Peptides against a protein of PDB entry 5NXQ. Designs and how they scored, part 31

Target 1, 114 residues: chain A of PDB entry 5NXQ
Amino acid sequence: EIQIPVSMAAEEEYLRSKVLSELLTDTLENDGEMYGNENEVLAALNGAYDKALLRLFASACSDQNVEKALSLAHELKQDRALTAAVKISERAELPSLVKKINNIREARYEQQLK

## One batch from the design tools (peptide; aimed at target 1 A84 K87)

Design b2_p21_4_s3 (made by RFdiffusion4, then SolubleMPNN; from b2_p21_4, 9 letters changed)
Fold by OpenDDE base, seed 3:
Structure b2_p21_4_s3 (fold): chain B 114 residues (1-114), chain A 21 residues (1-21)
Amino acid sequence: as target 1 above (114 residues)
Amino acid sequence: MDYDALVEELGAEIEEKRAAR
């Protein structure tokens, strides 16, 4: 049995989730067909996507690669995922990253208010 | 897995790696 590194597994999960989300979105946009469970499926895919990203994010934090971690945080879709990223950053003792991710959250809040 | 469980898992892993350094 071939052992797959954790980082590769996380990357694969992320890519799979991303591709499926994009494919489903494109299919719905191009075919114009709507299904009753579309929003639920998309939400589930987004959840899987964000959770996969968080694994990559945590890896970047572990490597003390703040720039990469921040870039990954920008790709997170759900607010609850950003909250998770903040908590992970705190555990990683990266206060500058905590601040920057909170700024992302605040910016999204302001956008929602408009 | 919910986010709380994921945070705990990943956070613990980070802390363990830091402790090992």
Scores: peptide ipSAE 0.673, ipTM 0.948, DockQ to the pose 0.763
OpenDDE base, seeds 1, 2, 4, 5: peptide ipSAE 0.670, 0.670, 0.670, 0.670; ipTM 0.948, 0.948, 0.948, 0.948

Design b2_p21_4_s4 (made by RFdiffusion4, then SolubleMPNN; from b2_p21_4, 9 letters changed)
Fold by OpenDDE base, seed 5:
Structure b2_p21_4_s4 (fold): chain B 114 residues (1-114), chain A 21 residues (1-21)
Amino acid sequence: as target 1 above (114 residues)
Amino acid sequence: MDYDALVEELGAEIERRRELE
């Protein structure tokens, strides 16, 4: 298992995870493959990124800032993270946000089928 | 932490904050 940097602050963790994920992706695309299991590294980074983002998402939900929450949801990478966002939205009693996030999921499913 | 645990943590926090309002 790959150890990924974590932060106690959601914002710091998100930004760190985002930067590292993007940097690693760019490096693999432009400078070649890393020695080892790069797929596992990317998966771990994406997981950390999404989980950090979900903390920000939950905060936006708590503020009932649907537009901010939706914007954050669009940044989620993994389908399982979107599922988590739906569940969080339900707990926040934001049915409009639930619908919008489900629309994001459906759109991604359709894109994968093409 | 898995997603299920995270959802429970964040959901509980949202509910607590709502009750304080």
Scores: peptide ipSAE 0.665, ipTM 0.943, DockQ to the pose 0.651
OpenDDE base, seeds 1, 2, 3, 4: peptide ipSAE 0.659, 0.660, 0.660, 0.660; ipTM 0.944, 0.944, 0.944, 0.944

Design b2_p21_5 (made by RFdiffusion4)
Pose (drawn by RFdiffusion4):
Structure b2_p21_5 (pose): chain A 114 residues (1-114), chain P 21 residues (1-21)
Amino acid sequence: as target 1 above (114 residues)
Amino acid sequence: SEEEKEALLEDAEKIIEEELD
């Protein structure tokens, strides 16, 4: 059976999780539950989404592509995932990227105050 | 270097597990 590189597999998993998460969110926001496990599936789905996105984020940092990495950070869902992205940026010694990601966290926190 | 890139990617997995599991 064909082996898939972890970097290439992460892009597919990110996109798949994005599509399935959008579809299942539309189902729960309009029709509610039907099968019985949608809420747990959606939670696991958002978790797999951010994990795959953090792996692409690490690759962008490895490639010193700060711009690509910031766009990936912006697509993150969980606030905790943005914290994980900051730690990956620090580990990658990209201080300019840390500041810009921390601006995203502050900006979301500002929405939390409204 | 190539070794530093590999170590960064391996440590990123540890950070993901620590923050999201």

Design b2_p21_5_s1 (made by RFdiffusion4, then SolubleMPNN; from b2_p21_5, 8 letters changed)
Fold by OpenDDE base, seed 5:
Order: C-alpha cells, then sequence, then structure tokens
Structure b2_p21_5_s1 (fold): chain B 114 residues (1-114), chain A 21 residues (1-21)
C-alpha cells in the first residue's frame, strides 16, 4: 500500500474539515436552535480544521514561505489557533510573521468590540 | 536544512497539541 504524503494528508484533512465546519455552521445559523451536542460537534470540527491548517502553516514556515503562511493564518478560526501560529512562527524564527499574526488577532478583537 | 525543517514540524505538532488538544 502506498502511503499518502503528510502534506497531502494535511491538505485533505483541511479541506474535509473546512467543508464539514462550514456545513454545520450554516445549519446552525439557519436553524437557530441548538439542542444536544451541536456545540460540541462544531467545536470539534473547528478544532480539526484549525489543526489541519496549522500543520499546513508549519509546513509553509519550514519553507520560509511567509506569504503562504500568513494567508493560512488568516483562515484560522479560533484565537487559540492564532496563538499556536504565533508560537510556531517564533520557533521558525520569523518575527515579521509573528507581528503580522498578532495584528490579525488584534483586528479580530476590535471587530468583537464593535 | 532538512533537519531544521523536521525539527520545526515536530515542535509545531507539540504546539498544536498544546493549544488545541
Amino acid sequence: as target 1 above (114 residues)
Amino acid sequence: SAEKKKELLEESEEIIEEELE
């Protein structure tokens, strides 16, 4: 059996998680009522989505592809995922990327205040 | 280098687990 490359696996997981997360989000937005474990399912899907993205992000960082890394960071949903991205960027010794990701976080905070 | 890339990916996985698991 041929093993799937890690990068391809990560991309597949990202796409799958993205689709499922979006579908669930749309469903919840349309139904308005949440009974049962919908919140837990959404959280799990968002978690999987961000995890997959962060793996792609780490790969981009390893390639010193700051533009790609930044683009991926913009797609992250959870604040804790952005925190992870910052930490990864620090490990990658990409201080400019750290600053840019922190700007993303700050922008989201400002949006929440509005 | 390939070794540095590998190290980054390993550290990144630990960070991901720390923050999201």
Scores: peptide ipSAE 0.703, ipTM 0.960, DockQ to the pose 0.840
OpenDDE base, seeds 1, 2, 3, 4: peptide ipSAE 0.700, 0.701, 0.700, 0.699; ipTM 0.960, 0.960, 0.960, 0.960

Design b2_p21_5_s2 (made by RFdiffusion4, then SolubleMPNN; from b2_p21_5, 6 letters changed)
Fold by OpenDDE base, seed 5:
Structure b2_p21_5_s2 (fold): chain B 114 residues (1-114), chain A 21 residues (1-21)
Amino acid sequence: as target 1 above (114 residues)
Amino acid sequence: SAAEKEKLLEESEKIIEEELE
């Protein structure tokens, strides 16, 4: 049985999800027509995107590559994904990363209030 | 260690499912 490395599989899924998410977003922005399900589709794509990113994030954490992990965290779209990243960082015993991700979350929260 | 990495990945998958599903 052929086993694909976790990181490779995650990267593939990430790229796929990212492309689809961006294409959908661009299409919606350009076309300007809503048929009632676009938001749901976009949310689903964002979910898949963040899931893929989080798997990459977990891989980076497992390598204790804080820099890479942080970079990936910045690419996360949903707040709940950041929450997942925090939890993963905690499991990885990377407190510095936890703090940095929480800073990202707080920054986004403040931006939403403006 | 390899075992620790695998464990983290497994736990992470559960976290991902918990938060994103």
Scores: peptide ipSAE 0.699, ipTM 0.959, DockQ to the pose 0.823
OpenDDE base, seeds 1, 2, 3, 4: peptide ipSAE 0.698, 0.698, 0.697, 0.698; ipTM 0.959, 0.959, 0.959, 0.959

Design b2_p21_5_s3 (made by RFdiffusion4, then SolubleMPNN; from b2_p21_5, 9 letters changed)
Fold by OpenDDE base, seed 5:
Structure b2_p21_5_s3 (fold): chain B 114 residues (1-114), chain A 21 residues (1-21)
Amino acid sequence: as target 1 above (114 residues)
Amino acid sequence: SAAKKEELLKESEEIIEEELE
């Protein structure tokens, strides 16, 4: 049985999800027409995107590559994904990363209030 | 260690499912 490395599989899914998410977003912005399900589709794509990113994030954490992990965290779109990243960081025993991700979350929260 | 890495990946998958599904 052929086993694909976790990081490679995650990267493939990430790229796929990222491209689809961006294409959909661009299409919606350009076309300006809503047919009632675009938001749901976009949310689903964002979910898949963040899930893929989080798998990459977990891989980075497993390598204790805080820099890479943090970079990936910045690419996360959903707040719940950041929450997942925090939890993963905690499991990885990377407190500095936990703090930095929480800072990202707080910054986004403040931006939403403005 | 390899064992720790594998364990983290497993736990991470559970976290991902918990938060994103």
Scores: peptide ipSAE 0.703, ipTM 0.960, DockQ to the pose 0.822
OpenDDE base, seeds 1, 2, 3, 4: peptide ipSAE 0.701, 0.702, 0.702, 0.702; ipTM 0.960, 0.960, 0.960, 0.960

Design b2_p21_5_s4 (made by RFdiffusion4, then SolubleMPNN; from b2_p21_5, 6 letters changed)
Fold by OpenDDE base, seed 2:
Structure b2_p21_5_s4 (fold): chain B 114 residues (1-114), chain A 21 residues (1-21)
Amino acid sequence: as target 1 above (114 residues)
Amino acid sequence: SEEEKKKLLEESEEIIEEELE
C-alpha cells in the first residue's frame, strides 16, 4: 500500500472538505430548501474541514511559522476549532499566537452578538 | 528539534480529538 505523507493527506482532505462545505452552503442559501439531513451533513463537513486545518495549523506551529499558523486560524469556522488552535499554540509555546487567536475568537463573539 | 516537532504533532492530534470529536 502506498503511504501518503501526513501533511499531503491533510491538505487534500482540507481542500476536499472545503469545496464540499462551500457547495453545500451555497446550495442551502440559494435554493432555500432544507432537508432533514442537510444540517447534519454540513456540520460533518465543517468538522472535517476544521480538523484538516488544525492539522495543518499544528504543522505550521511545529515549524515555528507563526504567520502561516495565524493565516490558517483565520480560516477555521467553528469556535471549538479556535479553542483547539489556542491549545495547540500553547503547547507550541507561542504566546503571541495565542493572543492573536484569542483576538479572533473575541471578534467572532462580538459579531455573534449583533 | 525533530523530536519536539513530533511531540507537538502528537499532542495536537489529541487536542483535535478532544475538541472536535
Scores: peptide ipSAE 0.706, ipTM 0.960, DockQ to the pose 0.849
OpenDDE base, seeds 1, 3, 4, 5: peptide ipSAE 0.706, 0.706, 0.706, 0.706; ipTM 0.960, 0.960, 0.960, 0.960

Design b2_p21_6 (made by RFdiffusion4)
Pose (drawn by RFdiffusion4):
Structure b2_p21_6 (pose): chain A 114 residues (1-114), chain P 21 residues (1-21)
Amino acid sequence: as target 1 above (114 residues)
Amino acid sequence: SAEEEREEFLEDAEKIIEETF
């Protein structure tokens, strides 16, 4: 059986999780539950989404592509995932990227205050 | 040497991801 590189597999998983999360969120926001495990599936789905996205983020940092990495960070869902992205940026010694990601966290926190 | 450093960074980044989630 064909082996898939972890970097390439992460992009497919990100996209898949993005599609499935959007579909299942539309289902729960309009029709509610039907099968019985949609809420748990959606929670796991958003977790897999950010995890795959953090892997692509690490690759962008490894490639010193700060711009690509910031765009990836903007697509993150969980605030805890933004925190994980900051730690990956620090580990990658990209201080300019840390500041821009921390601006995203502050900006979301500002929406939390409204 | 550059490839070893890249693999180490990506392994450490993966550890951060798994510890977070």

Design b2_p21_6_s1 (made by RFdiffusion4, then SolubleMPNN; from b2_p21_6, 8 letters changed)
Fold by OpenDDE base, seed 5:
Structure b2_p21_6_s1 (fold): chain B 114 residues (1-114), chain A 21 residues (1-21)
Amino acid sequence: as target 1 above (114 residues)
Amino acid sequence: SSMKKREEFLKESEEIIEETF
């Protein structure tokens, strides 16, 4: 039996989730709608995408790779995922990263208000 | 050890992730 490193497993899941999320997004944009519960499918795929990213994020934090962690945080789509990233950063005792992620969240809030 | 701390951190992170979604 083989064991896959955590980072490799996370990347595999990320790639899978990313492809599916993009595929669904493209379908909705091009066709206008999908058969069935398209909104539920989209939410599920986006959730899977962010979950995979957060696992990569946690891995980066564990490696004390703040720059990589920050880059990954920028790729997160959902606000709740950013909140999770903040929590993870706090546990990693990376206050500078916490501040930067909070700045990302604030920037997105301002964008949504416009 | 560093390995043990890493493992514990990743487990805690996974819990945060699962609580979020």
Scores: peptide ipSAE 0.704, ipTM 0.956, DockQ to the pose 0.728
OpenDDE base, seeds 1, 2, 3, 4: peptide ipSAE 0.704, 0.704, 0.704, 0.704; ipTM 0.956, 0.956, 0.956, 0.956

Design b2_p21_6_s2 (made by RFdiffusion4, then SolubleMPNN; from b2_p21_6, 9 letters changed)
Fold by OpenDDE base, seed 1:
Structure b2_p21_6_s2 (fold): chain B 114 residues (1-114), chain A 21 residues (1-21)
Amino acid sequence: as target 1 above (114 residues)
Amino acid sequence: SSMEKKKKFLEESEEIIEETF
């Protein structure tokens, strides 16, 4: 398990908080209330969260910062997001990163079976 | 240029992200 550096953790928290704030704001502005649909909100949060992380991931890849990119990949929640990360890594010509991300995916699959 | 390559890469990455979600 990779420990996220303090600076990266702060950045992640910033993004997470920003996304949450935006989603809640949009919900209130559009609907006037949350309607108690926690599942829908959580789904939206997860999606937006992973999107934000992937953008940061792409940035890290562009800097050829494999360590940072890998750390960010570990924070991705959805399998589809990991798949996207693989595609981005391939385009960045970072095969070692591709392998490591695939290992993350495989590990999660195994956990689902247990 | 290197900057142009990075810009293109980020644009392509954004496309991947948008296709995913």
Scores: peptide ipSAE 0.722, ipTM 0.956, DockQ to the pose 0.364
OpenDDE base, seeds 2, 3, 4, 5: peptide ipSAE 0.715, 0.713, 0.715, 0.716; ipTM 0.957, 0.957, 0.957, 0.958

Design b2_p21_6_s3 (made by RFdiffusion4, then SolubleMPNN; from b2_p21_6, 8 letters changed)
Fold by OpenDDE base, seed 2:
Order: sequence, then structure tokens, then C-alpha cells
Structure b2_p21_6_s3 (fold): chain B 114 residues (1-114), chain A 21 residues (1-21)
Amino acid sequence: as target 1 above (114 residues)
Amino acid sequence: DEEEKRKKFLKEAEEIIEETF
């Protein structure tokens, strides 16, 4: 049995969950049809998506690749995922990244209030 | 050892991820 490297597996899961989340979101927004479980499926997919991203984020932090880490943080969808990214960046001792991610969170909070 | 530190960090990051979701 061929073992897939963790980073490769994370990328694959990220891409898969991203595509599926987008497709489901588009269906809900464009067709407006609800069949009962779409929101739960979407939430699960979004969770998987952010989890995959966070693993890539952690990898980027471990490589001291702040720019890549920040780019990945921008791709995170859920606020709880951004919170996790802050925690991870703190453990990585990257205070500049912490500040930038907190700025992303604050910006999204303000946008959601409107 | 830097590699050991990196592995420890990644493990801690995974714990943060798992507690989040």
C-alpha cells in the first residue's frame, strides 16, 4: 500500500473540500432549493476545508514562510479557523503574523455587522 | 534539535486544530 505524505494529503483534501463547498454554496445561492441536509453538508465541507488549510498553515509556519501562511489565512472561511490560526502562529512565535491575522478577523467582524 | 522542535510544533498545531473542530 502506498502511503501519501501528510502535506500532499492535506493539499488533496483542501482542493476536494474547496470544490465541493463551492458547488454546494452555488447551488444554494443560485437555485434556492433546500432538501433538508444541505446546510449540514456545507458546514461539514467547510470544516474539512478549513482543517486542511490550517494544516497547510501550520506547515508554512514551521517553514517560517510568513507570506505563505498569511495567504493561507486569508483563504480560511470560518472565524473559529482564524482563531486557530492565531493560536498556531503564537506557538510558532510569529508575532507579526498574529497581528495580521487578528486584523483579518477584525475586518470580517465589521463586515458581518453590516 | 530543530527537526524535533518542528515536529513538536506541528503536533501542537494539530491539537489546536482538533480542539477547534
Scores: peptide ipSAE 0.726, ipTM 0.958, DockQ to the pose 0.747
OpenDDE base, seeds 1, 3, 4, 5: peptide ipSAE 0.722, 0.722, 0.719, 0.720; ipTM 0.958, 0.958, 0.958, 0.958

Design b2_p21_6_s4 (made by RFdiffusion4, then SolubleMPNN; from b2_p21_6, 7 letters changed)
Fold by OpenDDE base, seed 2:
Structure b2_p21_6_s4 (fold): chain B 114 residues (1-114), chain A 21 residues (1-21)
Amino acid sequence: as target 1 above (114 residues)
Amino acid sequence: SEEEKRKKFLEESEEIIEETF
């Protein structure tokens, strides 16, 4: 049995979750049909998506690749995921990244209020 | 070692992720 490296597994899960999340979102938005569990499935997929991203984010932080980490943070969908990214950044002792991610959160808060 | 530190960091990060979701 071939063991897949953790980083590759994370990338695969990210791509899979991203595609499925987008497809489901498009279906809900374009067709406007609800069959009962679509929102629940979407939430689960979004969770998996953000989890995968956060694992990649942590990897980037461990490599001291702040630029990559920040780019990944921008791809996070849920606020709770951004909060996790801040915590991870703090533990990575990357204060500049912490500030930038907090700026992302603040910007999204303002957007949601509109 | 630095490698051990990175490994520990990734493990702690995983804990943060699991606590979040």
Scores: peptide ipSAE 0.721, ipTM 0.957, DockQ to the pose 0.828
OpenDDE base, seeds 1, 3, 4, 5: peptide ipSAE 0.718, 0.717, 0.717, 0.719; ipTM 0.957, 0.957, 0.957, 0.957

Design b2_p21_7 (made by RFdiffusion4)
Pose (drawn by RFdiffusion4):
Structure b2_p21_7 (pose): chain A 114 residues (1-114), chain P 21 residues (1-21)
Amino acid sequence: as target 1 above (114 residues)
Amino acid sequence: LDELLEEKKPLAEELEEMFEE
């Protein structure tokens, strides 16, 4: 059976988690539950989404592509995932990227105050 | 959805582990 590189597999998982998350969110926001485990599936879905997105983020940092990495960070869902992205940026010694990601966290916290 | 939950749950757990780092 064909082996898939972890970097390439992460892009596919990110997109698939993105599609499935958007579909299941639309289902729960309009029709509610039908099968019985949609809420748990959606929670695990958003978790897989951010995890795959952090792997692509690390690859962008490894490639010193700060711009690509910031765009990936913007697509993150969980605030805790943004914290994980900051730590990856620090481990990659990209201080300029840390500041821009921390601006995203502060901006979201400002929406939390409204 | 059970199969999808079993598939995605390990990845979500790995993300939780990262948060404890």

Design b2_p21_7_s1 (made by RFdiffusion4, then SolubleMPNN; from b2_p21_7, 7 letters changed)
Fold by OpenDDE base, seed 1:
Structure b2_p21_7_s1 (fold): chain B 114 residues (1-114), chain A 21 residues (1-21)
Amino acid sequence: as target 1 above (114 residues)
Amino acid sequence: LDDLLAYYKPLAEELEELYKE
């Protein structure tokens, strides 16, 4: 069996999760039909998507690539994922990234309040 | 968590708690 580098595996999982999440979302928007398990499936897909993104995010932080890390953070969907990204950034000693991610979180809070 | 997150060992348990199923 061929061993795939961790970073490549993470990218594959991210792309897979992203495509499936978008596909399900588009299907729901276009068809307007809700089944009993669709919300559960969507939640699971979003969770998997964010976890996959966080792996890429961690890789970017390891590379000290703040711009790439920030770009990935903007793609995170769940608040708990942003929290995780902040913690990863803190451990990586990237305070500028911490601040920028917190700005993303605050912006989303403001949108929810409207 | 995977090997990428293992780099941040002090956070591993907390991150696992966030995404436990």
Scores: peptide ipSAE 0.068, ipTM 0.719, DockQ to the pose 0.086
OpenDDE base, seeds 2, 3, 4, 5: peptide ipSAE 0.072, 0.052, 0.064, 0.061; ipTM 0.721, 0.729, 0.720, 0.731; seeds 2, 3, 4 fail the geometry check

Design b2_p21_7_s2 (made by RFdiffusion4, then SolubleMPNN; from b2_p21_7 with E7K K8Y M18L F19L E20K)
Fold by OpenDDE base, seed 1:
Structure b2_p21_7_s2 (fold): chain B 114 residues (1-114), chain A 21 residues (1-21)
Amino acid sequence: as target 1 above (114 residues)
Amino acid sequence: LDELLEKYKPLAEELEELLKE
């Protein structure tokens, strides 16, 4: 069986999830109508998006590429995904990245409060 | 290819475990 690198597989899944999420969002913005399951679909897509993004994040951590990892973390949508990113960073022994991701999470908390 | 897979294997496995929690 032909296997592809983990990073390439993750990139493909990320792009797919990203495109689908954006398409759904754009459709809803233009149509302005909800037919019952769009929110559920969007939530599922967001989950898949973050999961795929986290795989890329893990790859960046594996490469010890803190800059790339941080850039990816900024693209995460869900707080739970940021939490996962922190855990991955800790496992990768990247304390500077841990701190920076926590800053992202805190900033989002502050935005929600305002 | 095998080298790349081995390179990302540790964190990939950890990611899967974290995502299950």
Scores: peptide ipSAE 0.087, ipTM 0.697, DockQ to the pose 0.069
OpenDDE base, seeds 2, 3, 4, 5: peptide ipSAE 0.089, 0.056, 0.082, 0.066; ipTM 0.723, 0.701, 0.692, 0.707; seed 2 fails the geometry check

Design b2_p21_7_s3 (made by RFdiffusion4, then SolubleMPNN; from b2_p21_7, 6 letters changed)
Fold by OpenDDE base, seed 2:
Structure b2_p21_7_s3 (fold): chain B 114 residues (1-114), chain A 21 residues (1-21)
Amino acid sequence: as target 1 above (114 residues)
Amino acid sequence: LKELLEKYKPLAEELEELYKE
C-alpha cells in the first residue's frame, strides 16, 4: 500500500471538495437547477472542504508560516472553521494570526448584515 | 516535533467533533 503524506492528502481532498462545491454553487446560482438535495450536498462538501483546509492550515502554523496560514484562512467558508483556525493559531502561539483571523470573522459578519 | 504533535492532538479531536457526521 502506498502511503501519502498527510499534507498531500489534505491538498487532494481540498481541491476535490473545492471543485465540486464551486460547480454545485454555480449551478444553483446561474442555472437554477434544483433536485431536492443540493443544499445538503453543498453543506457536506463545504464541510469537507473546510476540514481539508484546516489540515493545511495546521500544517502552515506548524511551519510557522503565518502568511500561508492567513491565505488559507481567507479560503475558509464556514464560521466554525474560522473558529477552529483561531484555536489552532492560539495553540501554535501565533497571536498576530489570531487577530487577523478574528478580523476576517468580523468582516464577514458585517458583510452578512448588508 | 513531538511537542508540536502533542499540541495539535486536542485540535484533531476538536475538528472531528465539529465535523462528525
Scores: peptide ipSAE 0.045, ipTM 0.680, DockQ to the pose 0.080
OpenDDE base, seeds 1, 3, 4, 5: peptide ipSAE 0.037, 0.042, 0.042, 0.044; ipTM 0.611, 0.674, 0.673, 0.675

Design b2_p21_7_s4 (made by RFdiffusion4, then SolubleMPNN; from b2_p21_7, 6 letters changed)
Fold by OpenDDE base, seed 2:
Structure b2_p21_7_s4 (fold): chain B 114 residues (1-114), chain A 21 residues (1-21)
Amino acid sequence: as target 1 above (114 residues)
Amino acid sequence: LDELLAYYKPLAEELEELLKE
């Protein structure tokens, strides 16, 4: 059996989850079709999306590619995912990245309060 | 590559743990 590198598999899952999430969102916004399970499906897709992103994020941290890691962090949707990213950054001993991700999280908190 | 994977693995494990919480 062909073994796919973890990072490559994560990227595929990320792309798949991203596309599906966007398609579902567009359907809800443009067609207005509600069947009752869209929110659950979207949540599941977002979860998979963030999980895949975090794997890529961890890889970037391992490479000490702070700029790539930060870019990936901006793509994270859930607050809990940002929290995970912070902890991963801490383990990777990247304090500057920790600070920047915390800034992202704080900015999102402020936006939600509006 | 081996060094990268050695560093990546514990981070991935931490990720899984964090996501389970």
Scores: peptide ipSAE 0.059, ipTM 0.684, DockQ to the pose 0.066
OpenDDE base, seeds 1, 3, 4, 5: peptide ipSAE 0.041, 0.034, 0.038, 0.056; ipTM 0.656, 0.653, 0.636, 0.680

Design b2_p21_8 (made by RFdiffusion4)
Pose (drawn by RFdiffusion4):
Structure b2_p21_8 (pose): chain A 114 residues (1-114), chain P 21 residues (1-21)
Amino acid sequence: as target 1 above (114 residues)
Amino acid sequence: EEEEEREEFLEDAEKIIEETF
């Protein structure tokens, strides 16, 4: 059976999780539950989404592509995932990227104060 | 040497990801 590179597999998983998460969120926001495990599935789905996105983020940092990395960070869902992105940026010694990611966290926190 | 450093970074980044998720 064909082996898939972890970097290429992460892009696919990110996109799949994005699609499935958007569909299941539309279902729960309009129709509610039908099968019985949608809430748990959606939670796991948002978890897999950010994890795959953090792997692509690490690749962008490994490639010193700060701009691509910031765009990936912007697509993150969980605030805890933004924290993980900051730690990856620090590990990658990209201080300019740390500041811009921390601006995203502050900006979201500002929405939390409204 | 460059590919070894890249591999170490990506293994360390994966550890951060696993600690978070």

Design b2_p21_8_s1 (made by RFdiffusion4, then SolubleMPNN; from b2_p21_8, 11 letters changed)
Fold by OpenDDE base, seed 5:
Structure b2_p21_8_s1 (fold): chain B 114 residues (1-114), chain A 21 residues (1-21)
Amino acid sequence: as target 1 above (114 residues)
Amino acid sequence: SSEKKKQELLAKNEEIIEETF
């Protein structure tokens, strides 16, 4: 049996999680009030999405592909995922990427204050 | 070696990810 490469598996999980997260988000936005476990499902999907995305991010960092890594970081939804991306960037000795990711976090904080 | 360093980095990355979620 041929095993799926880790990178392909990560991409597949990312795409799947992205689609499901978007579909659920759209449904919740259209249906209004939530009476069930929709919030828990959404949190799980968003978690899976960011987790898969972070693995792609880590791969980009290992390739020293800062541009790709930064692009992926912009797609992260949760602040905890951005924090993880900073840690990964630090350990990859990519200080410029660290600064850029922190800028993303700061921009999101400012947006939340508005 | 470069390969050893890369493997160490990959291991650290996975640890960071697993600790996050």
Scores: peptide ipSAE 0.637, ipTM 0.933, DockQ to the pose 0.739
OpenDDE base, seeds 1, 2, 3, 4: peptide ipSAE 0.634, 0.633, 0.634, 0.633; ipTM 0.932, 0.932, 0.932, 0.932

Design b2_p21_8_s2 (made by RFdiffusion4, then SolubleMPNN; from b2_p21_8, 8 letters changed)
Fold by OpenDDE base, seed 2:
Structure b2_p21_8_s2 (fold): chain B 114 residues (1-114), chain A 21 residues (1-21)
Amino acid sequence: as target 1 above (114 residues)
Amino acid sequence: MEEEKRRKLLEEMEEIIEETF
C-alpha cells in the first residue's frame, strides 16, 4: 500500500475541495436553482477546503514560514478556520502572525456588517 | 527546531483542526 505523504495528501485534498467548492458556488450564484441539499453540500465542501488548508497552514507554521502561512490564511473562507489559524499560530509561537490573522478576521467582520 | 518538537507541534495543531470541524 503506497503511503502518500501527509503534505501531498493535504495539497490534493485542498485542490479538490477548492475546485468543487468553486463549482458549486458558481452554480448557486448563476442558476439560482436551489435543489435543497446544495447548501449542505457547499457547507461540507467549504469545511473540507478549510480543513485541508489549515493543515497546509500548520505545516508552514512548523517551518517558521510566516509569509507562506499568512498567504494561506488569506485563502481561508470560514471565520472558525481563521480562529483555528490564530490558535495554531499561538502554538507555533508566532505572535506577528497572530496579529496579522486577527487583522484579517477583523477586516472580514467589518465587511459583513456593511 | 528539533524534529521531535516539530512533530509534537504538528500533533497539537492537528488537534486544534479536528476540534474546529
Scores: peptide ipSAE 0.659, ipTM 0.940, DockQ to the pose 0.764
OpenDDE base, seeds 1, 3, 4, 5: peptide ipSAE 0.656, 0.659, 0.655, 0.659; ipTM 0.940, 0.940, 0.936, 0.937

